# Designs tried in a protein design run: peptides against a protein of PDB entry 5FRP. Part 107

Target 1, 225 residues: chain A of PDB entry 5FRP
Amino acid sequence: VEWTESIPQIIATREDISKELNQALAKTFIDSDPRVRRTSVMIFNKVPVTEIWKNITNKAIYTSLLHLAREKHKEVRELCINTMAKFYSNSLNEIERTYQNKEIWEIIDTIPSTLYNLYYINDLNINEQVDSVIFEYLLPFEPDNDKRVHRLLTVLSHFDKKAFTSFFAFNARQIKISFAISKYIDFSKFLNNQESMSSSQGPIVMNKYNQTLQWLASGLSDSTK

## One batch from the design tools (peptide; made by RFdiffusion4, then SolubleMPNN)

Design b2_p19_5_s1 (from b2_p19_5, 9 letters changed)
Fold by OpenDDE base, seed 2:
Structure b2_p19_5_s1 (fold): chain B 225 residues (1-225), chain A 19 residues (1-19)
Amino acid sequence: as target 1 above (225 residues)
Amino acid sequence: SSYEENLKKWDKQLEELLK
């Protein structure tokens, strides 16, 4: 753990990290101790993306990072999902594609697919996290239409079939959620009117209101877990 | 159940609710 904790500083201060160091670092991602794995993932958060790309040249490290998205240890998994999404976004923004880094980009370009494939685990906590990182890092709000479209095309260009399916399902779900929220608002307005509540429709709308809330809540994970 | 199956179920519930 202590050794791994020192790696960010080493990467930040050294221009050329040895092959041996890369090999040693690669082993930490598959260490039996989740604290070691966590610390390894944190390297990608603590070190600037440009320095990561420059100094971490072992492909196994990037591959291992992506595998941790399905980590059994919840904390490590959650950290990994956020980290890899952020790293992907930062890489797109700051790292140019060259012949020298082509092999690493081939791995990094699979991050969107890796994330969208997590929906097939059918875990509400994971789903919520994936939803979050999609909006925050993969497909962030972009007022420039050309940039937004370009980012979308970049994300989709490396999708496998499962990722595409998940992508469309996600969007369909968002439309349904939006519709439900709209109805929730309408019902809320109705119920806020005393005259409307006293009408024959009052009880009916109240029931629909409650059901709508239940439906919306059913899509959320248990915050206690 | 699969993610897709759950989504379909969820959508069906919404449709029934919002009729």
Scores: peptide ipSAE 0.052, ipTM 0.706, DockQ to the pose 0.772
Fold by OpenDDE base, seed 5:
Structure b2_p19_5_s1 (fold): chain B 225 residues (1-225), chain A 19 residues (1-19)
Amino acid sequence: as target 1 above (225 residues)
Amino acid sequence: SSYEENLKKWDKQLEELLK
């Protein structure tokens, strides 16, 4: 653990990390101690993306990072999901594609697919996290149409069949959620009007309101769990 | 997939709600 904690400083200060150090670092990602694995993931958060690409040359490290998305340890998994999404976004923004880094890019380009495949686990907490990182890092709000389209095409370019299926399902769900929210607002407005509430439609709308809330809630994880 | 099935169920519930 102590050794791993020192790695961010080393990477930040040294221009050329030895092959041996990379090999040692690779082992920390598969360490039996979740604290070690966590610390290893944190390297990607603490060190600038440009320095990571420069100094971490062992492809096994990147592969191992992606595997931690399905980690049994909740904290490590959650950290990993956020980390890889952010790292992907930062890489797209700051790292040029070269012949030398081609093999690493081949791995990094699979991050979107890796994330979308997490929906098949059918865990509400994971789903919410994936939703969050998609909006924050993978497909962030971009007012420039060309940039937005380019990012979308980049994300989709390495999708497997499962990822595409999840992508379409995600989008369909978002549309439905938006519609449900719209209805919720309409029902709320209706119920907040005393004249409307006292009408024959009052009880009907109240029922629909409650059902809408239940439906919306069913798609969310229990924050208490 | 279990995910797709769950989505279908969720969609069905929404459709029923909106009828």
Scores: peptide ipSAE 0.046, ipTM 0.703, DockQ to the pose 0.846; fails the geometry check
Fold by OpenDDE base, seed 3:
Structure b2_p19_5_s1 (fold): chain B 225 residues (1-225), chain A 19 residues (1-19)
Amino acid sequence: as target 1 above (225 residues)
Amino acid sequence: SSYEENLKKWDKQLEELLK
């Protein structure tokens, strides 16, 4: 752990990390101690993206980072999902594609597919986290249409079949959620009107209101778990 | 996939709710 904690400083001070250091770092991502794995993932958060790309040249490190998204240890997995999504976004924004970094980009370009494939685990906590990182890092709000389309095409260009399926399912779900929220608002307005509540439709709308809330809640993980 | 099946179930429930 202590050794791994020193790596960010080393990366910041040295222009080139030795092959031996890269190999040693690669081993920390598969260490039996989750604290070591956590610390290794944190390197990607503590070191600027440009320095990571410059100094971390071992493909196994990036591959291992992506694999940790499916790790059994919850804390490490959650950290990894956030880290890889953020790293992807930062890489798209700050790293140019060159012949020298092509092999690393081939791995990094699979991050969106890796994340969308996590939906197939069918875990509500994972689903919520993936939803969050998609909106925050993969497909953030962008008012510029050209930039938005370019980002979208970049994300989609490396999807596997499962990721495409998940992507369409996700979007369909968002549309439905939006519709449900709209209906929730309509029902709420109706129920806030005393005259409407006293009408024959009052009980019907109340039932629909409750069902809508239940449906919306069912898509959310229990924050207590 | 289990995910697709769950989504279909969830969608069906919403459709029934909004009818």
Scores: peptide ipSAE 0.048, ipTM 0.702, DockQ to the pose 0.809
Fold by OpenDDE base, seed 4:
Structure b2_p19_5_s1 (fold): chain B 225 residues (1-225), chain A 19 residues (1-19)
Amino acid sequence: as target 1 above (225 residues)
Amino acid sequence: SSYEENLKKWDKQLEELLK
């Protein structure tokens, strides 16, 4: 753990990390101790993306990072999901595609698929996290239409079949959620009107309101878990 | 069930609710 914790500083200060160091670092990602794995993932958060690409040349490290998205240890998994999404976004923004880094890009380009495939785990917590990182890192808000489309196409260009399916399902869900929220607002407005509440429609709307809330809540993870 | 199937079920519930 202590050794791994020192790596960010080493990477930041050394222009050329030895092959041996890369190999050693690769082992930390598959260490039996989740603390070691966690620390390893944190390297990607603490070190600038440009320095990571420059110094981390062992493709196994990147592959291992992606595998940790399905890590049994919750903390490591959650950290990994956020980290890889952020790293993907930063890479797209800051790293040029060259012949030399082609192999690494081939791995990094699978991050979107890796993330979208997590929906098949059918875990609400994971789903929520994936939703979050999609909006924050993969497909962030972008007012420029060309940039937005380009990003979208980039993300989709490396999707496997399962990722596409999840993508479409996700978007469909978002539409439904939006609709439900709209209805929730309408019902809320209605219920806040005393005259409306006293009408024959009052009880009906109240029921729909409650059902809408229940539906919305059912799609969310338990915050206590 | 698959994620997609779950979403379909969820959507169906919403449709029934909002009729």
Scores: peptide ipSAE 0.063, ipTM 0.707, DockQ to the pose 0.830

Design b2_p19_5_s2 (from b2_p19_5, 8 letters changed)
Fold by OpenDDE base, seed 3:
Structure b2_p19_5_s2 (fold): chain B 225 residues (1-225), chain A 19 residues (1-19)
Amino acid sequence: as target 1 above (225 residues)
Amino acid sequence: SEYEKKLEEWNKKLEELLK
């Protein structure tokens, strides 16, 4: 059938478009004009997260997005911080972790650390914005305890040392650490008793749990000194 | 402007990619 013969060509065309898009976007994120950079950030804000992950495959673009959190241009920086946090949340909710997207996830998983590290700039406006996006996107209100704990563990499991320190310094009073720990323990018990531990995801969750526990313990010890 | 043109072209490519 004639149309069947055209399928490879169509696929090739789509690949070409994707390549060009990635190349162009990589350039626009580092453009000298802040308006161009702003527009680049807006793509991550306007385009559905699933489509972004599907079509934006150049890891340098994601790295550049994260870098803009420290942008000198105030408007671009503020937009980037909001966009990055939202994108992180949407990715956690909608994007499955696969072997193919592993490299991108490694970058996206640093978003929480990137945001919490902004507290070290010691700027009141930045601090307020970081606080805002943390509660809106990173650690949103979640009535389901299991989901809330899972999100918390996911966020904390990828913290660097500085981010963890900032977490305790700024959020400890807002997030009852004791409550979080208690729920974490409950969640751990739940996982250990459920068939989910026998799944391929079981070990991954346990690793996250262990890492989070270790960080929490370390952070608490430091705070008590 | 040159930048506006560049952005417009990029947007068109994006739209095409997302179809």
Scores: peptide ipSAE 0.046, ipTM 0.638, DockQ to the pose 0.012
Fold by OpenDDE base, seed 5:
Structure b2_p19_5_s2 (fold): chain B 225 residues (1-225), chain A 19 residues (1-19)
Amino acid sequence: as target 1 above (225 residues)
Amino acid sequence: SEYEKKLEEWNKKLEELLK
């Protein structure tokens, strides 16, 4: 009986610690000292993704992380770009979508758009870095066709108009077009598999596919004009 | 320095996140 009475206090303490941590992190991400901001970003690199999702519940922290991608301080910006891309990938791989973390996922799902929008800055160094993280984290090499297609659709499904335009503009580079086409073909094959369509994920994938097709069609039409 | 203080505070918080 005594242990049960201590549980609320422990939970409360844990909640308090979590709250304090979140409040502190929210401040450090917007600190005037770039070194403090850098250290804040490093948390996302050093702490396992599961622990981040569990303990960092303040959406403002995630929003601030994404904003640092456009920061003036080069070192912090570069670190942030790598960090957020990696964090996105790890989250997709390890974090389940739940009702409780929905708001955070809404932010995390914008990371691809955030990264692709950096191309509009027209900075060569930034472009190179974005290219690197796209290949390493956003659209990594995946031998499993279903996983590869799913990842692509996930990335594309949350694109804003600018990111989409950027994606197509860069994909207008023959290599990326071929890659997109290849993935489209893979996706089509996946959808043609009745077993896959009958799965609980079937309708979700179908919806993503249709959206992707519409986007591809729109992008191709714009590129031909 | 103010920075060192902030760093120490941050490190402490990080350690707590990792327990």
Scores: peptide ipSAE 0.063, ipTM 0.666, DockQ to the pose 0.012; fails the geometry check
Fold by OpenDDE base, seed 2:
Structure b2_p19_5_s2 (fold): chain B 225 residues (1-225), chain A 19 residues (1-19)
Amino acid sequence: as target 1 above (225 residues)
Amino acid sequence: SEYEKKLEEWNKKLEELLK
């Protein structure tokens, strides 16, 4: 009987702790000290995704996490970008969509759009990081075609216009690069063949090869600028 | 430092939530 009477008090204490934690986290995510903000982001890396969804119910915390992707402090920004991408992927894999968590999901579903919008900053380091987290967490390699398509559709379903534009531009660039590399390899093989080099097509292929190299070099230089 | 104190407090609260 005494044990049963203690249960409500324990539950109440846990609720109070949860409330205090949420209030404290909301403050630390916007703290003036970048070290405090960094520590706040690290909570999302250290705590299992299921426990985060259970205990962090304040929407402002998730919104603040997403805002840190544009943080002035480089280390905090980089950590945030990796953290939010990983958190998105883990949430898709482990968290069910319910009526109770709908409002949080509405925020989390904007993570892909938030990441793709970072391309408009035109920062090489940011672009490289976004590329990395897209392939690692947002659109990871999946051998099952149905699962791959489902993940892709999920990621795209909440894109804003700018994110779509970035997505298509990125894909278009990759396709062009892949095509150019393929042509480069073909031209290289042709040029390495002595019989082909002595043919009337030799100078023509050499010219195309040089143009392809120049294009690749310019594209790579633009990506590094 | 004030930061270390805050960090310690946060860690304690986190541990309590995970018990």
Scores: peptide ipSAE 0.042, ipTM 0.640, DockQ to the pose 0.010
Fold by OpenDDE base, seed 4:
Structure b2_p19_5_s2 (fold): chain B 225 residues (1-225), chain A 19 residues (1-19)
Amino acid sequence: as target 1 above (225 residues)
Amino acid sequence: SEYEKKLEEWNKKLEELLK
């Protein structure tokens, strides 16, 4: 653990880390101790993306990072999901595609698919996290239309069939959620009007309001409830 | 997938609510 914690500093100070260091790091990513794995993932958070690409040359490390998205240890998994999404976004923004880094890009380009495939686990917490990182890192808000479209196309260009399915399902869910929220607002406005509540529609709207709340509560994160 | 099934279930419930 202590050794792994020193890696960010080493990478920051040296132009090129040794092959031995890469090999050692590759081992820490698959260490039996979740603390070691966690610390390994944190390297990708603490070290600038440009320095990571420069110094981490062992493709197995990147592959291992992606595998940790399905890690059994919750904390490591959650960290990994955030880390890989952020790393993907930063890489797209800051790293040029060259012949030399082609092999690494081939791995990094699978991050979107890796993330979208997590929906098939059917875990609410994982789904919420994936939703979050998609909006924050994969498909962030971009006021420039051309850049936004380019990013979207880049993300989609490497999707496998399962990822596409998840993507469409995700979008469908968001549409439905948005619609439900809209109705919730309408119901709330209605309920706040005393005259409307005294009408024959009052009980009906109240019932729909409660059902809407229940539906929202079942599918949304606590922060959005 | 189980996720898709859950989504379908949610959609059905929502459709029923919004009739």
Scores: peptide ipSAE 0.020, ipTM 0.426, DockQ to the pose 0.797

Design b2_p19_5_s3 (from b2_p19_5, 11 letters changed)
Fold by OpenDDE base, seed 4:
Structure b2_p19_5_s3 (fold): chain B 225 residues (1-225), chain A 19 residues (1-19)
Amino acid sequence: as target 1 above (225 residues)
Amino acid sequence: SEFEKKEEEWLKKLEEILK
């Protein structure tokens, strides 16, 4: 753990790290101790993306990072999901595609697919996190239309079949959620009107209001879990 | 898939509520 914690500083100060160091670092990602794995993932958060690409040359490290998205240890998994999504976004923004880094890009380009495949685990907590990182890192708000479209196409260009399926499902879900929220607002306005509540529609709207809220809540993860 | 099935069922439930 202590050794791994020193890695960010080493990477930041050295232009090139040794092959041996890369090999050693690769092992930390598959260490039996979750603390070691966590620390390893944190390297990608603490070190600038440009320095990571420059110094981390062992493909196994990047592959192992992606594998941790399905980590059994919750904290490590959650950290990994956030980290890899952010790293993907930063890489797209800051790293040019060259012949030398092609092999690493081949791995990094699979991050969106890796994330979208997590929906098939059918875990509400994971789903919520994936939703979050999609909005924050994969497909963030971009006022420039051309950039937004380009990003979208980049993300989709490396999808597998399952990722496409979950992508479409996600979008459909968002549309329905938006609609439900809209209806919730309408019902709320109705219920706040005394004249409306005293009408024959009062009880009906109240019922729909409650059911809509329940439906919305059912799509959220349990905060106690 | 189980994922798709659950998703479809959940969405259909909303339609039933809001019809």
Scores: peptide ipSAE 0.335, ipTM 0.899, DockQ to the pose 0.813
Fold by OpenDDE base, seed 1:
Structure b2_p19_5_s3 (fold): chain B 225 residues (1-225), chain A 19 residues (1-19)
Amino acid sequence: as target 1 above (225 residues)
Amino acid sequence: SEFEKKEEEWLKKLEEILK
């Protein structure tokens, strides 16, 4: 653990990391101690993306990072999901595609697919986290149409079949959620009107209101667990 | 897939509520 904690500083201060160090670092991602794995993931958060690309040349490290997205240890998994999404976004923004780094890009380009495949685990907590990182890092708000389209195409260009399926499902869900929220607002307005509430439609709208809320809630993870 | 099935069922439920 202590050794791994020193790695960010080493990467930040040195231009060249030895092959041996890369090999040693690769082993930390598969260490039996979740604390070691956690610390390894944190390297990608603490070190600038440009320095990571420059100094971490062992592709096994990147592959191992992606594998931790399905880690059984909750804390490590959650950290990994956020980290890899952020790293992907930063890489797209800051790292040029070259002949020298093509092998690493081949791995990094699979991050969106890796994330969208997590929906098949059918865990509400994971789903919520994936939703979050999609909006924050994978497909962030972009007012420029050309940039937005380019980003979207980049994300989709490396999808497997399952990722495409979950992508479309996700989008469909978001549309329906938006619609549900709109209806919730309409129902709320109706119920806040005394005349409307006293009408024959009052009880019907109240029922729909409650069911809509329940439906919306059912799509959320239980924060108490 | 099980995922797709569950998702479709969940969405259909909303349609039934708002019908």
Scores: peptide ipSAE 0.334, ipTM 0.899, DockQ to the pose 0.809
Fold by OpenDDE base, seed 3:
Structure b2_p19_5_s3 (fold): chain B 225 residues (1-225), chain A 19 residues (1-19)
Amino acid sequence: as target 1 above (225 residues)
Amino acid sequence: SEFEKKEEEWLKKLEEILK
């Protein structure tokens, strides 16, 4: 753990990280101790993306990072998911594609697919996290249409079949959620009107209101778990 | 997949509610 904790400083201070150090770092991502794995993931959060790309040249490190998205240890997994999504976004924004970094980009370009494949785990907490990182890092709000389309195409260009399927499912879900929220608002307005509530439609709308809320809630993870 | 089935069922439930 202590050794791994020193890595960010080494990367930040040294221009040349030895092959040996990269190999040693690669091993920390598969260490049996979740604390070591966590610390390893944190390197990607503590070190600027440009320095990571410059100094971490062992592709096994990146592959191992992506693998941790399915980590059994919840904290490590959650950290990894956020980290890789952010790293992907930062890489797209700050790292040029060159001949030298081609092999790393081949791995990094699979991050979106890796994330979208997590939906198949069928875990509400994971789903919520993936939803979050999609909006925050993968497909963030972009007012420039050209940039938005370019980002979308970039994300989709490396999808596997499962990722495409989950992508479409995600989008369909978002549309339905939006519609449900709209209806919830309508029902709320209706119920807040005394005249409407006293009408024959009152009980019907109340029922739909409750069911809509329940449906919306069912799509959310339990924050207590 | 199980994921797809669950999603479809969940979405259908909304349709039934809002019908």
Scores: peptide ipSAE 0.338, ipTM 0.900, DockQ to the pose 0.761
Fold by OpenDDE base, seed 5:
Structure b2_p19_5_s3 (fold): chain B 225 residues (1-225), chain A 19 residues (1-19)
Amino acid sequence: as target 1 above (225 residues)
Amino acid sequence: SEFEKKEEEWLKKLEEILK
C-alpha cells in the first residue's frame, strides 16, 4: 500500500518509468487488498493525463483499470467508474493518437462500452453513477455542434452491441423522465388551482400526479443504501 | 435481456399513467 501511494509522485516527477516499475504497478491493480487497488486507481486521478500516457506503458494496467468497474468492493468500483470516465475525457482532449500509443488507445476507446455495459448489472446505484459520468465526462455539454457531433461519433465508434442497446435505452429513459417531469409540473399547477381541482378532472389529475411521482421515484436509487 | 425487459416495462408504465 505504502509503495503504491508513492507512485503518483514518482510519475509526476520522473520523465520515464522503467518497464519493471510498470510491471509492478500492474500487479497492484489485481492485488487482493482493496486498499491497494484503490490506491492504484487513484494514480489516474492524481497524475496528469499526459504523464500517465507517457510513463504508464504497460497495457495491462489500463485493462485492469477497466476491469475494476465491475469490482465487488463498492468504494473501489465507484472510484474506478469515475476515474476511467474522467481519464477517457481527458485523453480525448489532451492525447494525440500516434503509432506508439495505438495499443493503449485501443483499450481506452473501449471505456464508453465498458461503462454502458454496466447497466446490465441492473443495480440502481451503478446506473445512477453511470448516468452521472456520461453527462459529466463521456458526453458533456458542448455548445459547438461540430465538437459535440465528433465527440458523440467517437464514443459510439467503439460500441459493442450491448453498449448500443443500453445507449438507446438510456436516451429513451432520459426523454421519458424529462416528459414525466414536465407533466409533474403541469399537474402541480393544476392542483394548485382551486377551480381546476373542483372540476371533474380534479380527481383524475390528482391520481396522475401521484402515479407520476411514484414512477419518478422508482427510477431513483435508495440514498440510504 | 432482463435489462431491456425491465426498462421497457418501466417506460410503458409511464405511458399508461399519462394516457
Scores: peptide ipSAE 0.334, ipTM 0.899, DockQ to the pose 0.694

